# Ledger of designs, part 24: peptides against a protein of PDB entry 4N3Y

Target 1, 83 residues: chain A of PDB entry 4N3Y
Amino acid sequence: ETRDQVKKLQLMLRQANDQLEKTMKDKQELEDFIKQSSEDSSHQISALVLRAQASEILLEELQQGLSQAKRDVQEQMAVLMQS

## One batch from the design tools (peptide; aimed at target 1 V73 M77)

Design b2_p20_6_s4 (made by RFdiffusion4, then SolubleMPNN; from b2_p20_6, 15 letters changed)
Fold by OpenDDE base, seed 1:
Structure b2_p20_6_s4 (fold): chain B 83 residues (1-83), chain C 83 residues (1-83), chain A 20 residues (1-20)
Amino acid sequence: as target 1 above (83 residues)
Amino acid sequence: as target 1 above (83 residues)
Amino acid sequence: MEAQILAPLDQLEQQLQAAA
């Protein structure tokens, strides 16, 4: 019967549209999540890079300090040997 | 007319189902992307953390070594100055 | 004599150079 078929199709359409709306919302949530997550990860990685760079600077400063100390010792030794 | 209404509803249903299928595929692709991206970021962050920690340990060891070496040099210099 | 005095510093410099 055509009338029953119409009502069946109307129900199927409503169900499909409800599922579509839900899926579209879920997709939007995932897009928002990806955006937020990528920004967060970028910030974390940047922070770790800065930390590593700070350590590198400290190593260079220690190296400079050691080189200076070596020079100072050499100068003192030279003075002692000449006195 | 009921028959025309049936055909209109059938078209609307097909269109809704086609859009639903597309949206579901897009959602799945986003889920897969999130999974892969999160794993990649996790591995990268973990590697950076380990590298930073190793550098910090090395820095502490070198700082301690520097202090000890400085003391040793000072002691040797004192001996030389007193001889 | 100087070499003996500077040996600890030289060792540290070498370690720093290897790490950096």
Scores: peptide ipSAE 0.091, ipTM 0.513, DockQ to the pose 0.790
OpenDDE base, seeds 2, 3, 4, 5: peptide ipSAE 0.060, 0.054, 0.064, 0.091; ipTM 0.467, 0.465, 0.468, 0.513

Design b2_p20_7 (made by RFdiffusion4)
Pose (drawn by RFdiffusion4):
Structure b2_p20_7 (pose): chain A 83 residues (1-83), chain B 83 residues (1-83), chain P 20 residues (1-20)
Amino acid sequence: as target 1 above (83 residues)
Amino acid sequence: as target 1 above (83 residues)
Amino acid sequence: SVDEKIDEIFDEMEEKLDEA
């Protein structure tokens, strides 16, 4: 039946076009997510740079501490030996 | 001509359903791109994290070793002073 | 001998810090 059929096909076409719009919306959200995922990995690298900096500072302090310890032991030993 | 109209709507519905199938395929490709990009970046970053925490536990033990080294040298000074 | 032991302790500690 040609009349009922036109109405059914119009309903189906509307539903297909609504679905197409929604799926395009989803694609857009995925494209945005690729961007946000990339910014998050960058922030992870920054946190890693902070850890490296704290470590470089600590290592430097330990190097200085070893030097100071050697110097003062040298003086202590020099006195102890001047006897 | 509701019969010609029906033929037209059937063509339009076929075109819409083909578009929906293609766009769904595109979405799948984006989800796959996201997954591959995340796996890759995670590999790089997990490697940087492993290096960072190894530097950290080592430098911690070196704080301990420095104190201990100073104590060992001090005991040596105590023995040298028994003379 | 005690001086040599003290130098050895400092050399070992310096090597550990350079390796770090």

Design b2_p20_7_s1 (made by RFdiffusion4, then SolubleMPNN; from b2_p20_7, 15 letters changed)
Fold by OpenDDE base, seed 4:
Structure b2_p20_7_s1 (fold): chain B 83 residues (1-83), chain C 83 residues (1-83), chain A 20 residues (1-20)
Amino acid sequence: as target 1 above (83 residues)
Amino acid sequence: as target 1 above (83 residues)
Amino acid sequence: SILEQIEAIFEQLQAQIEAL
């Protein structure tokens, strides 16, 4: 019967609409989460990279200092041996 | 005295070396952390992107279904009105 | 919106069905 068919289609349409709304919400939440997570991670990594760069500078300075100190000790040792 | 100067320089050299070793370790730990964090975030985001893509497909299917159902209901209504 | 349009169709169909 046409009447029963129409009623069935109404129900199907409501169900489809409900599912559509739910899926749209879920998709949006996922997209928002992805964006926020990506931005947070990017900022955190950037900060840590800066810290690593600072450590690199310190390492280079310390290496230079060590080399100079070594040379100074060697020079003083030579003076001592010559005295 | 030269002897005292040499002893002082030896101590300074040891201190510099200790600091160098510590800084090298700290730098390496930061680099390892950055790498691991980046990889973990990348994998997580990739997985979530796939989920979002699945939701997008479902959305498109549901939209098509809704459009078809709407047309079907309208057609049945027309038949009903013509009967 | 499409949702509002669908809801309107539902109401129209329901009224017609009840009038039969």
Scores: peptide ipSAE 0.025, ipTM 0.437, DockQ to the pose 0.006
OpenDDE base, seeds 1, 2, 3, 5: peptide ipSAE 0.023, 0.024, 0.023, 0.023; ipTM 0.432, 0.441, 0.430, 0.385; seed 5 fails the geometry check

Design b2_p20_7_s2 (made by RFdiffusion4, then SolubleMPNN; from b2_p20_7, 14 letters changed)
Fold by OpenDDE base, seed 1:
Structure b2_p20_7_s2 (fold): chain B 83 residues (1-83), chain C 83 residues (1-83), chain A 20 residues (1-20)
Amino acid sequence: as target 1 above (83 residues)
Amino acid sequence: as target 1 above (83 residues)
Amino acid sequence: SILEQIQQIFEQLQRQIEEL
């Protein structure tokens, strides 16, 4: 009977619509999650990059200092032998 | 004494180097994490997009069917009144 | 931080070396 068919189609339409809306919501949630995750990670990476750069600068300075310190020791030894 | 100063600088240099290497490693791990997370999310979103498209197609088909079904009922009523 | 501490000690050592 056609009336029953209409009612069935109405139910199916409602179910299909619900599924569509749910899928759209899920997609949006995932997109938002990716965006937030990316921003958080980018921030952390930037901070780490700055820290790495600072460490590298310090390393270079320490290497320079070490080289000079070694030269100072060598000079002291030379003076000692010549005294 | 200069010798002791050299030794101290050597230790500090080693510590600075270790920190630099650790920072570089941490950065790389985060970059890898972001890449993997992005790929996984992209895959899931793509799947959801396809599902949403399928649902939308079904919705349109059901709407079309519903409209036709309603017309069929109306025709039957008209025939009944004219019989 | 550890880097700040290293930097401070480094500066101290540099001053001491220069005073020798």
Scores: peptide ipSAE 0.028, ipTM 0.404, DockQ to the pose 0.008
OpenDDE base, seeds 2, 3, 4, 5: peptide ipSAE 0.026, 0.019, 0.025, 0.020; ipTM 0.445, 0.419, 0.439, 0.422

Design b2_p20_7_s3 (made by RFdiffusion4, then SolubleMPNN; from b2_p20_7, 14 letters changed)
Fold by OpenDDE base, seed 2:
Structure b2_p20_7_s3 (fold): chain B 83 residues (1-83), chain C 83 residues (1-83), chain A 20 residues (1-20)
Amino acid sequence: as target 1 above (83 residues)
Amino acid sequence: as target 1 above (83 residues)
Amino acid sequence: DVLQQIEQIFQQLEEQIQAL
């Protein structure tokens, strides 16, 4: 009977709509999660990079200091040898 | 006294070298951490993207199903009107 | 009448899917 068939299709439509709504929500939540995760990772990595760069500066300063100290020691050794 | 000055500088040099070694190690550890963190994030995001794509496929299937259902309803409506 | 309403529902759902 045609009317029964129509009612069956109406039920199927409602059920399909429910599934669609659920899937749409799930997809949106996943997209939001990825976005948030990416932003968090980006910020964290950027901060760590800056920290590493600060350490690099310190290393360069220490290397310069050591080089200078070496020169100073050599100078004092020369004085000692000459005296 | 010159000899005392030299010994002082030698001590300073050793101390500076110790600090240098420590800083070099710290920098390396930081670089390793960033690398590991980046790889972990990359893998996680990739997995989530694939999951989202799977949801997209489901949505497309639902869309196709709804379109077919619509056609079926229209067919039944035509039968009803003609009877 | 009822069937026309069903068709409208399908049309709305199709539009929503395309908006994703």
Scores: peptide ipSAE 0.034, ipTM 0.453, DockQ to the pose 0.033
OpenDDE base, seeds 1, 3, 4, 5: peptide ipSAE 0.026, 0.032, 0.026, 0.024; ipTM 0.444, 0.446, 0.440, 0.453

Design b2_p20_7_s4 (made by RFdiffusion4, then SolubleMPNN; from b2_p20_7, 12 letters changed)
Fold by OpenDDE base, seed 4:
Structure b2_p20_7_s4 (fold): chain B 83 residues (1-83), chain C 83 residues (1-83), chain A 20 residues (1-20)
Amino acid sequence: as target 1 above (83 residues)
Amino acid sequence: as target 1 above (83 residues)
Amino acid sequence: SILEEIERIFEELERRIQEL
């Protein structure tokens, strides 16, 4: 009887150990995924920020060009008025 | 000649305006994407963190159970040795 | 005049750019 009880407990122990190992693995995979996902998102966002900044530069250049064009138009208007 | 120059400047103005509108739209889309992506990532990571925490609790419970099972087995072994 | 209109358009575009 005692021997049978020991065998039962040994089985329970093995089952519990298997569950422990499985859960440990699952937890590790989740942690790895969180880490990788966070890094990937960070890099992607950084890249998009750089693209946005490039657009900002382009807009500034367009502003400068438009300002110059305006001045040129004004100069031509002055010439016309003097004619 | 002046008239021709004005026409040239008008064309340049239209082209610049078109480019401005295009760039403004692109910039806005990038900003929207960054915002949405960041929010989605934040929520996803939070959910995964919660899952990891649940696994932590389970692991603690399993550890306690294993410790108890080990003690039970040891007790039964002692009984067998006394037999 | 047409030139005055062009000038107004430039000013509006510049304003829009500055608001970005």
Scores: peptide ipSAE 0.030, ipTM 0.436, DockQ to the pose 0.056
OpenDDE base, seeds 1, 2, 3, 5: peptide ipSAE 0.024, 0.027, 0.024, 0.028; ipTM 0.438, 0.428, 0.439, 0.427

Design b2_p20_8 (made by RFdiffusion4)
Pose (drawn by RFdiffusion4):
Structure b2_p20_8 (pose): chain A 83 residues (1-83), chain B 83 residues (1-83), chain P 20 residues (1-20)
Amino acid sequence: as target 1 above (83 residues)
Amino acid sequence: as target 1 above (83 residues)
Amino acid sequence: DEVFKPLDEFEEQLDEAAES
């Protein structure tokens, strides 16, 4: 039946076009997510740079501490030996 | 001509459903791109994290080793003083 | 030499840690 069929096909076309709009919305959200995911990995690298900095500072302090310890032991031994 | 109209709507519905199938395929490609990108970046970052925590545990033990080294040398000074 | 030995061994460990 041509009349009922036109109405059914119009309903189906509307539903297909609504579904197409929603799926395009989803694509857009995925494209935005690619961007956000990239930024998150960047922030992770920044946190890693912070860890490297704290470590470089600590290592430097330990190097200085070793030097100071040698120097003062040298003086202590020099006196102990002046006797 | 509700019969010509029906033929037209059937064509439009076929075109819409083909477009929906294609857009769904595109979405899948984006989800796959996201997954692949995340896996890659995670590999790089988990490697940087392993290096960072190794530096950290080691430098911690070096703080201990420095104190211990100073104590060992001090005991040596105590023995050298017994003369 | 015996007295500075713990400090020289520790210096070697620090150099290895710096190369890391």

Design b2_p20_8_s1 (made by RFdiffusion4, then SolubleMPNN; from b2_p20_8, 13 letters changed)
Fold by OpenDDE base, seed 5:
Structure b2_p20_8_s1 (fold): chain B 83 residues (1-83), chain C 83 residues (1-83), chain A 20 residues (1-20)
Amino acid sequence: as target 1 above (83 residues)
Amino acid sequence: as target 1 above (83 residues)
Amino acid sequence: SSIMAPLDELEQRLAELRAL
């Protein structure tokens, strides 16, 4: 009966609509997760870069200190040699 | 005594060298962590983008299915009206 | 009312959701 066929198709349409709305929600949640994850990662990487830069400055200071200490030892050796 | 002063400075040089090597190791570990974190995040984001694209295709297919179902209902209504 | 009204409303709601 054609009337029953129409009602069956209406049910199928409602089911398809429910599936579509569910998938739209899932997609939105995924997009929100991507955005949040990207922002969190960006902030974390920036913080780590700043820490690396601070370590680089410390390394440069230590290298300079080592060079100065080496010069001081050389100077004291010269004093020892002439004594 | 100058000899004692030289030995003291040699010890200070060794201590500075040890500190420098430690800091170089810490810096390298930090750089490795940044690189690995960036690669992991990039891979994860790419996978999520692919999933979002798959969901978009599904949404388009469901939309098309809804439109077709609507047309089928209209056709069945026409059959019902002429009967 | 028309038997198509519920289907038209579903399509309209879907269009509104996609526009957001």
Scores: peptide ipSAE 0.057, ipTM 0.442, DockQ to the pose 0.027
OpenDDE base, seeds 1, 2, 3, 4: peptide ipSAE 0.053, 0.043, 0.049, 0.042; ipTM 0.431, 0.445, 0.447, 0.436

Design b2_p20_8_s2 (made by RFdiffusion4, then SolubleMPNN; from b2_p20_8, 12 letters changed)
Fold by OpenDDE base, seed 2:
Structure b2_p20_8_s2 (fold): chain B 83 residues (1-83), chain C 83 residues (1-83), chain A 20 residues (1-20)
Amino acid sequence: as target 1 above (83 residues)
Amino acid sequence: as target 1 above (83 residues)
Amino acid sequence: DAVMAPLDALEQQLAALRAL
């Protein structure tokens, strides 16, 4: 009966659209998650990079200080040996 | 006409199901992307953390060694001045 | 030189650290 077929198809259409709506919502949530996760990762990596840069600066300063100290010690030792 | 209504609903059902299939595929691709991105981020951050830790250890050792070396030099200088 | 040896070692250590 055609009328019964119409009712069946209407039900199937409702089911399909309900599933579509749910799936679209899930997709949107995943997109939002990806965005947030990407931002978090970026911030974390940036922070680590900044820390590494700070360490590099410290190392350079230590190297300069050590070189100067070495020179000073050498000079003082030379003076002592000649005194 | 009921028959025409059936044809219309059949078309709408096909359209809805086609859209559903596409959306489900897109969702799956996003899930796969999230998984891969998460793994990559985890590995990258872990590597950076390990490197930072190694640097921190060596910096501490260097600082301690420098302090000791300074003390040793001071002691030797004192001995030389008193000899 | 006993006085400079420890300083030289530290310089080498620093160089190694920077090469990481």
Scores: peptide ipSAE 0.074, ipTM 0.482, DockQ to the pose 0.732
OpenDDE base, seeds 1, 3, 4, 5: peptide ipSAE 0.073, 0.066, 0.067, 0.082; ipTM 0.486, 0.437, 0.441, 0.442; seed 5 fails the geometry check

Design b2_p20_8_s3 (made by RFdiffusion4, then SolubleMPNN; from b2_p20_8, 12 letters changed)
Fold by OpenDDE base, seed 1:
Structure b2_p20_8_s3 (fold): chain B 83 residues (1-83), chain C 83 residues (1-83), chain A 20 residues (1-20)
Amino acid sequence: as target 1 above (83 residues)
Amino acid sequence: as target 1 above (83 residues)
Amino acid sequence: SAVMAPLDALEAQLQALAAL
């Protein structure tokens, strides 16, 4: 019966529409998540890079200081041996 | 006294060396962390992109199906009206 | 390690000197 068929198709249409709506929402959420995740990661990595750079600077300073200390100690040792 | 001075400098040198070693380690850990974090984020984002793409495909299919269903319903309604 | 080696050597020398 045609009327019954129409009602059946109407139900199918509603179901499909609901699924469509859900899928659209899910897709949007995923895209938003990707965007946010990327930004967060970028920010975090940038901060860590800065920290690493700070450590590098400190390392260079310490190396220079240590080299100087080494020289000073050697000089003092030489004096000690001469006396 | 020169000997005392040498001993003092020796201590300073050891302290500096310890700090240097620590700093080197810290720097390396940071760099390793950055690398790993970046890779993990990249992998995760890639996976999410694939999921989003899957949703997009589904969405397109649903839209097509919905359009077809709409047409079918309209056709059936026309038949109903004619009968 | 390569960076520390010279320092370690120096420390050893100083230690030997201090022991005299």
Scores: peptide ipSAE 0.042, ipTM 0.436, DockQ to the pose 0.008
OpenDDE base, seeds 2, 3, 4, 5: peptide ipSAE 0.025, 0.031, 0.038, 0.035; ipTM 0.438, 0.433, 0.433, 0.435

Design b2_p20_8_s4 (made by RFdiffusion4, then SolubleMPNN; from b2_p20_8, 12 letters changed)
Fold by OpenDDE base, seed 3:
Structure b2_p20_8_s4 (fold): chain B 83 residues (1-83), chain C 83 residues (1-83), chain A 20 residues (1-20)
Amino acid sequence: as target 1 above (83 residues)
Amino acid sequence: as target 1 above (83 residues)
Amino acid sequence: SSVMQPLDELEQQLQALQAL
């Protein structure tokens, strides 16, 4: 029956259309997620890099302080030995 | 007392050195974390891109199928109208 | 969107035909 065939094809068309719509939505969600995840990661990495740079500055300051303290101690020891 | 001053400076030097060692370790851990996080994000993004591409291929296949189904239905309707 | 419009129109035509 041609009428029954038309009904069957109509059902198949509807099902295919629903699947297409679903897949299009899923693809868009994936693209949005990729974009958001990339931006979040970039921001987090940048923040961590800045923190690492701050630590580097602190390290340099500590190294200078330690070098000076070492010299001061050596000078005091020399005085102690001479007295 | 010079001897007491030397002992004090020696303590300060030890404390500063301990702080330096701790900060160096913390910096290294941050750098390692940045590297690992970046690699993980890159891999995840790549996987999601591939998934999106697969969805794109499926969408194209569905579009072709729907176009064909549309033509088939229209042909069947024409037959139905002529009978 | 542009892909779905022709399908929606076809579905409407099919429904009209089935109503005859």
Scores: peptide ipSAE 0.040, ipTM 0.456, DockQ to the pose 0.008
OpenDDE base, seeds 1, 2, 4, 5: peptide ipSAE 0.038, 0.039, 0.041, 0.038; ipTM 0.454, 0.456, 0.457, 0.454; seeds 1, 4 fail the geometry check

## One batch from the design tools (peptide; aimed at target 1 L62 L66)

Design b2_p21_2_s1 (made by RFdiffusion4, then SolubleMPNN; failed a check: too like the target's own chain; its pose is not in this set)
Amino acid sequence: RIEELQQGLSQLKRQVQEQMQ

Design b2_p21_2_s2 (made by RFdiffusion4, then SolubleMPNN; failed a check: too like the target's own chain; its pose is not in this set)
Amino acid sequence: RIEELQQGLSQLKEQVQQQMQ

Design b2_p21_2_s3 (made by RFdiffusion4, then SolubleMPNN; failed a check: too like the target's own chain; its pose is not in this set)
Amino acid sequence: KIQELQQGLSQLKRQVQEQMQ

Design b2_p21_2_s4 (made by RFdiffusion4, then SolubleMPNN; failed a check: too like the target's own chain; its pose is not in this set)
Amino acid sequence: KIQELQQGLSQAKEQVQEQMQ

Design b2_p21_3 (made by RFdiffusion4)
Pose (drawn by RFdiffusion4):
Structure b2_p21_3 (pose): chain A 83 residues (1-83), chain B 83 residues (1-83), chain P 21 residues (1-21)
Amino acid sequence: as target 1 above (83 residues)
Amino acid sequence: as target 1 above (83 residues)
Amino acid sequence: DEIQTIFDEMETKLEEAEEML
């Protein structure tokens, strides 16, 4: 039946076009997510740079501490030997 | 001509359903791109994190080793003083 | 000589730790 069939096909076409719009919306959200995912990895690398900096500072302090310890042991030993 | 109209709507519905299939395929490609990109970046970053925590545990033990080394040398000074 | 050895060992450990950074 040609009249009922036109109405059914119009309903189906509307539903297919609504579904197409929603799927395009989803694609857009995925594209945005690619971007956000990239910025999150970058922030992870910044946190890693912070850890490297704290470590470099600590290592430097330990190097200085070893030098100071050698110097003052040299003086202590020099006196202990002046006797 | 509701019969010609029916033929037209059937063509339009076929075109819409083909477009929906294609867009769904595109979405799948984006989800796959996200997954591949996250796996890659995770690999890189998990490697940087392993290096960072190794530096941290080692530098912690070196703080201990420095104190202990100073104590060992001090005991040596105590023995050298018994003379 | 024993005190110098403790300091040389500790210096080597710090140099090895620096190479990890």

Design b2_p21_3_s1 (made by RFdiffusion4, then SolubleMPNN; from b2_p21_3, 13 letters changed)
Fold by OpenDDE base, seed 5:
Structure b2_p21_3_s1 (fold): chain B 83 residues (1-83), chain C 83 residues (1-83), chain A 21 residues (1-21)
Amino acid sequence: as target 1 above (83 residues)
Amino acid sequence: as target 1 above (83 residues)
Amino acid sequence: SSIEAIFQQLQQQLEEARALL
């Protein structure tokens, strides 16, 4: 009967619309998550890169200091041998 | 006394060198961590982007389905009014 | 004293290195 068919279709349409709205929300949340995650990752990586660069500079300073210390030790040894 | 000073410096130099080697290792580990973390993040983001795209396609299909269903309901209502 | 100054400087640098990691 036509009237029954119409009512069935109306129910199906309402259900489908509800699901569509839900799915649209879920999609938006996923996109927002991707955006936020990307930004967070970018910031974290940038910070770590800066730390690595700072470490490299410090290591070079330490190496220079060690080289100087080595020279100083060698000089002291030479003085000792002459005395 | 010079000999004592030399021995002191030699010990200090050895200690500093040991620490330098350790720090160089730690720096390398940090760089490796950054690399690995970046790769992991990139893969994760790519996967999520693909999921978002799939969701968008599905949503478009659902919208088309809903539009068709709406048309079907309207047609059925028209038939009912005519009978 | 010069030796001690060098040692102290190196120690300070090492501590700074540890702090960065």
Scores: peptide ipSAE 0.110, ipTM 0.460, DockQ to the pose 0.119
OpenDDE base, seeds 1, 2, 3, 4: peptide ipSAE 0.110, 0.034, 0.066, 0.026; ipTM 0.463, 0.449, 0.442, 0.436; seeds 1, 2, 3 fail the geometry check

Design b2_p21_3_s2 (made by RFdiffusion4, then SolubleMPNN; from b2_p21_3, 12 letters changed; failed a check: too like the target's own chain)
Amino acid sequence: SEIEQIFEELQQQLEQARSLL

Design b2_p21_3_s3 (made by RFdiffusion4, then SolubleMPNN; from b2_p21_3, 11 letters changed; failed a check: too like the target's own chain)
Amino acid sequence: SEIEKIFEELQQKLEELRSTL

Design b2_p21_3_s4 (made by RFdiffusion4, then SolubleMPNN; from b2_p21_3, 13 letters changed)
Fold by OpenDDE base, seed 5:
Structure b2_p21_3_s4 (fold): chain B 83 residues (1-83), chain C 83 residues (1-83), chain A 21 residues (1-21)
Amino acid sequence: as target 1 above (83 residues)
Amino acid sequence: as target 1 above (83 residues)
Amino acid sequence: SSIEQIFQQLQQRLEEARKLL
Protein backbone atom coordinates (compact mmCIF):
# COMPACT_ATOMS: atom_id res chain seq x y z
CA GLU B 1 0.00 0.00 0.00
CA THR B 2 1.27 3.45 -0.97
CA ARG B 3 0.25 4.95 2.38
CA ASP B 4 2.43 2.44 4.16
CA GLN B 5 5.31 3.35 1.86
CA VAL B 6 4.93 7.00 2.83
CA LYS B 7 5.06 6.16 6.52
CA LYS B 8 8.14 3.97 6.05
CA LEU B 9 9.96 6.59 4.00
CA GLN B 10 9.17 9.29 6.56
CA LEU B 11 10.73 7.15 9.26
CA MET B 12 13.80 6.44 7.16
CA LEU B 13 14.18 10.15 6.42
CA ARG B 14 13.99 11.05 10.11
CA GLN B 15 16.62 8.45 10.92
CA ALA B 16 18.91 9.67 8.15
CA ASN B 17 18.59 13.28 9.27
CA ASP B 18 19.27 12.34 12.88
CA GLN B 19 22.44 10.53 11.86
CA LEU B 20 23.44 13.42 9.63
CA GLU B 21 23.02 15.93 12.44
CA LYS B 22 25.06 13.81 14.82
CA THR B 23 27.81 13.24 12.27
CA MET B 24 27.97 16.93 11.42
CA LYS B 25 28.32 17.75 15.10
CA ASP B 26 31.09 15.19 15.49
CA LYS B 27 32.87 16.61 12.47
CA GLN B 28 32.70 20.12 13.87
CA GLU B 29 34.08 18.95 17.20
CA LEU B 30 36.98 17.28 15.42
CA GLU B 31 37.71 20.46 13.50
CA ASP B 32 37.68 22.47 16.72
CA PHE B 33 39.94 19.91 18.36
CA ILE B 34 42.40 20.02 15.49
CA LYS B 35 42.55 23.80 15.66
CA GLN B 36 43.17 23.89 19.39
CA SER B 37 45.59 20.98 19.38
CA SER B 38 47.59 22.45 16.53
CA GLU B 39 47.95 25.77 18.32
CA ASP B 40 49.02 24.12 21.56
CA SER B 41 51.47 21.75 19.90
CA SER B 42 52.95 24.48 17.75
CA HIS B 43 53.51 26.70 20.77
CA GLN B 44 55.07 23.95 22.85
CA ILE B 45 57.31 22.66 20.08
CA SER B 46 58.46 26.16 19.20
CA ALA B 47 59.38 26.85 22.81
CA LEU B 48 61.32 23.60 23.05
CA VAL B 49 63.14 24.30 19.81
CA LEU B 50 64.20 27.76 20.94
CA ARG B 51 65.40 26.47 24.29
CA ALA B 52 67.31 23.64 22.65
CA GLN B 53 68.97 26.01 20.21
CA ALA B 54 69.95 28.42 22.96
CA SER B 55 71.45 25.64 25.06
CA GLU B 56 73.41 24.22 22.15
CA ILE B 57 74.87 27.60 21.28
CA LEU B 58 75.85 28.15 24.88
CA LEU B 59 77.51 24.75 25.06
CA GLU B 60 79.46 25.44 21.89
CA GLU B 61 80.62 28.71 23.40
CA LEU B 62 81.70 26.81 26.50
CA GLN B 63 83.72 24.45 24.34
CA GLN B 64 85.44 27.38 22.73
CA GLY B 65 85.93 28.99 26.12
CA LEU B 66 87.62 25.89 27.45
CA SER B 67 89.94 25.73 24.47
CA GLN B 68 90.78 29.39 24.81
CA ALA B 69 91.37 28.98 28.53
CA LYS B 70 93.86 26.22 27.83
CA ARG B 71 95.71 28.48 25.42
CA ASP B 72 95.66 31.38 27.86
CA VAL B 73 96.99 29.19 30.64
CA GLN B 74 99.77 27.92 28.42
CA GLU B 75 100.72 31.48 27.59
CA GLN B 76 100.78 32.45 31.25
CA MET B 77 102.87 29.41 32.06
CA ALA B 78 105.33 30.40 29.36
CA VAL B 79 105.60 33.86 30.86
CA LEU B 80 106.28 32.37 34.26
CA MET B 81 108.99 30.12 32.87
CA GLN B 82 110.86 32.96 31.22
CA SER B 83 110.67 35.20 34.26
CA GLU C 1 -1.51 12.62 -4.31
CA THR C 2 0.14 9.91 -2.22
CA ARG C 3 2.16 8.68 -5.19
CA ASP C 4 3.70 12.12 -5.55
CA GLN C 5 4.55 12.11 -1.85
CA VAL C 6 6.38 8.82 -2.27
CA LYS C 7 8.44 10.22 -5.13
CA LYS C 8 9.28 13.37 -3.16
CA LEU C 9 10.27 11.43 -0.05
CA GLN C 10 12.46 9.08 -2.09
CA LEU C 11 14.32 12.07 -3.48
CA MET C 12 14.73 13.63 -0.04
CA LEU C 13 16.03 10.33 1.32
CA ARG C 14 18.59 10.02 -1.47
CA GLN C 15 19.77 13.56 -0.81
CA ALA C 16 20.03 12.96 2.93
CA ASN C 17 21.99 9.75 2.43
CA ASP C 18 24.34 11.45 -0.02
CA GLN C 19 25.05 14.19 2.49
CA LEU C 20 25.48 11.64 5.26
CA GLU C 21 27.96 9.64 3.21
CA LYS C 22 29.97 12.74 2.40
CA THR C 23 29.98 13.94 6.00
CA MET C 24 31.01 10.51 7.27
CA LYS C 25 33.87 10.49 4.80
CA ASP C 26 34.97 13.94 5.91
CA LYS C 27 34.82 12.86 9.55
CA GLN C 28 36.95 9.81 8.81
CA GLU C 29 39.51 11.95 7.03
CA LEU C 30 39.69 14.25 10.04
CA GLU C 31 40.22 11.29 12.34
CA ASP C 32 42.98 10.01 10.09
CA PHE C 33 44.53 13.46 10.06
CA ILE C 34 44.47 13.65 13.85
CA LYS C 35 46.13 10.26 14.09
CA GLN C 36 48.87 11.19 11.65
CA SER C 37 49.39 14.60 13.21
CA SER C 38 49.68 13.06 16.66
CA GLU C 39 52.30 10.63 15.43
CA ASP C 40 54.25 13.41 13.78
CA SER C 41 54.12 15.56 16.90
CA SER C 42 55.19 12.66 19.07
CA HIS C 43 58.10 11.97 16.76
CA GLN C 44 59.17 15.60 16.79
CA ILE C 45 58.98 15.81 20.57
CA SER C 46 60.98 12.61 20.90
CA ALA C 47 63.65 14.05 18.64
CA LEU C 48 63.79 17.19 20.76
CA VAL C 49 64.14 15.09 23.90
CA LEU C 50 67.08 13.25 22.38
CA ARG C 51 68.60 16.56 21.39
CA ALA C 52 68.29 17.79 24.97
CA GLN C 53 69.87 14.59 26.25
CA ALA C 54 72.79 15.07 23.88
CA SER C 55 73.25 18.55 25.33
CA GLU C 56 73.30 17.12 28.84
CA ILE C 57 75.98 14.63 27.87
CA LEU C 58 78.05 17.36 26.26
CA LEU C 59 77.73 19.47 29.40
CA GLU C 60 79.01 16.62 31.52
CA GLU C 61 81.93 16.11 29.17
CA LEU C 62 82.75 19.80 29.37
CA GLN C 63 82.72 19.62 33.15
CA GLN C 64 85.12 16.69 33.05
CA GLY C 65 87.32 18.51 30.57
CA LEU C 66 87.42 21.56 32.78
CA SER C 67 88.28 19.53 35.85
CA GLN C 68 91.00 17.65 34.02
CA ALA C 69 92.47 20.83 32.59
CA LYS C 70 92.53 22.38 36.04
CA ARG C 71 94.31 19.35 37.46
CA ASP C 72 96.83 19.33 34.64
CA VAL C 73 97.62 22.99 35.16
CA GLN C 74 98.02 22.50 38.89
CA GLU C 75 100.40 19.63 38.30
CA GLN C 76 102.45 21.63 35.84
CA MET C 77 102.64 24.56 38.21
CA ALA C 78 103.77 22.29 41.00
CA VAL C 79 106.54 20.94 38.81
CA LEU C 80 107.61 24.44 37.91
CA MET C 81 107.73 25.51 41.53
CA GLN C 82 109.93 22.62 42.59
CA SER C 83 112.30 23.00 39.66
CA SER A 1 95.63 33.88 40.56
CA SER A 2 94.72 34.82 37.01
CA ILE A 3 94.74 31.17 36.03
CA GLU A 4 92.35 30.28 38.82
CA GLN A 5 90.07 33.11 37.76
CA ILE A 6 89.93 31.72 34.24
CA PHE A 7 88.72 28.37 35.48
CA GLN A 8 86.34 29.92 37.99
CA GLN A 9 84.75 31.95 35.23
CA LEU A 10 84.31 28.89 33.06
CA GLN A 11 82.82 26.96 35.95
CA GLN A 12 80.36 29.77 36.53
CA ARG A 13 79.33 29.76 32.88
CA LEU A 14 78.93 26.01 33.02
CA GLU A 15 76.62 26.30 36.01
CA GLU A 16 74.54 28.84 34.13
CA ALA A 17 74.27 26.38 31.26
CA ARG A 18 72.98 23.73 33.64
CA LYS A 19 70.20 26.08 34.67
CA LEU A 20 69.20 26.49 31.06
CA LEU A 21 68.99 22.76 30.43
Scores: peptide ipSAE 0.174, ipTM 0.712, DockQ to the pose 0.845
OpenDDE base, seeds 1, 2, 3, 4: peptide ipSAE 0.171, 0.173, 0.160, 0.163; ipTM 0.709, 0.710, 0.704, 0.707; seed 3 fails the geometry check

Design b2_p21_4 (made by RFdiffusion4)
Pose (drawn by RFdiffusion4):
Structure b2_p21_4 (pose): chain A 83 residues (1-83), chain B 83 residues (1-83), chain P 21 residues (1-21)
Amino acid sequence: as target 1 above (83 residues)
Amino acid sequence: as target 1 above (83 residues)
Amino acid sequence: EEIEEIFDEMEEKLEEAEELL
């Protein structure tokens, strides 16, 4: 039946076009997510740079501490030996 | 001509359903791109994290080793003083 | 000589630790 069939096909076409719009919306959200995901990995690298900096500072302090310890032991030993 | 109209709507519905299938395929490609990109970046970042925490545990033990080294040398000074 | 050896061993550990950075 040609009349009922036109109405059914119009309903189906409307539903297919709504579904197409929603799926395009989803694609857009995925494209945005690629971007956000990239920014998140970058922030992870910044946190890693912070950890490297704290470590470089600590290592430097330990180097200085070893030098100071050697110097003062040299003086202590020099006196202990002046006797 | 509701019969010609029916033929037209059937063509339009076929084109819409083909477009929906294609767009769904595109979405799948984006989800796959996201997954591959995340796996890659995670590999790189997990490697940088492993290096960072190794530096950290080691530098912690070196704080301990420095104190301990100073104590060992001090005991040596105590023995050298018994003379 | 024993005190110098303790300081040389500690310096070598610190140089090894610097190479990891």

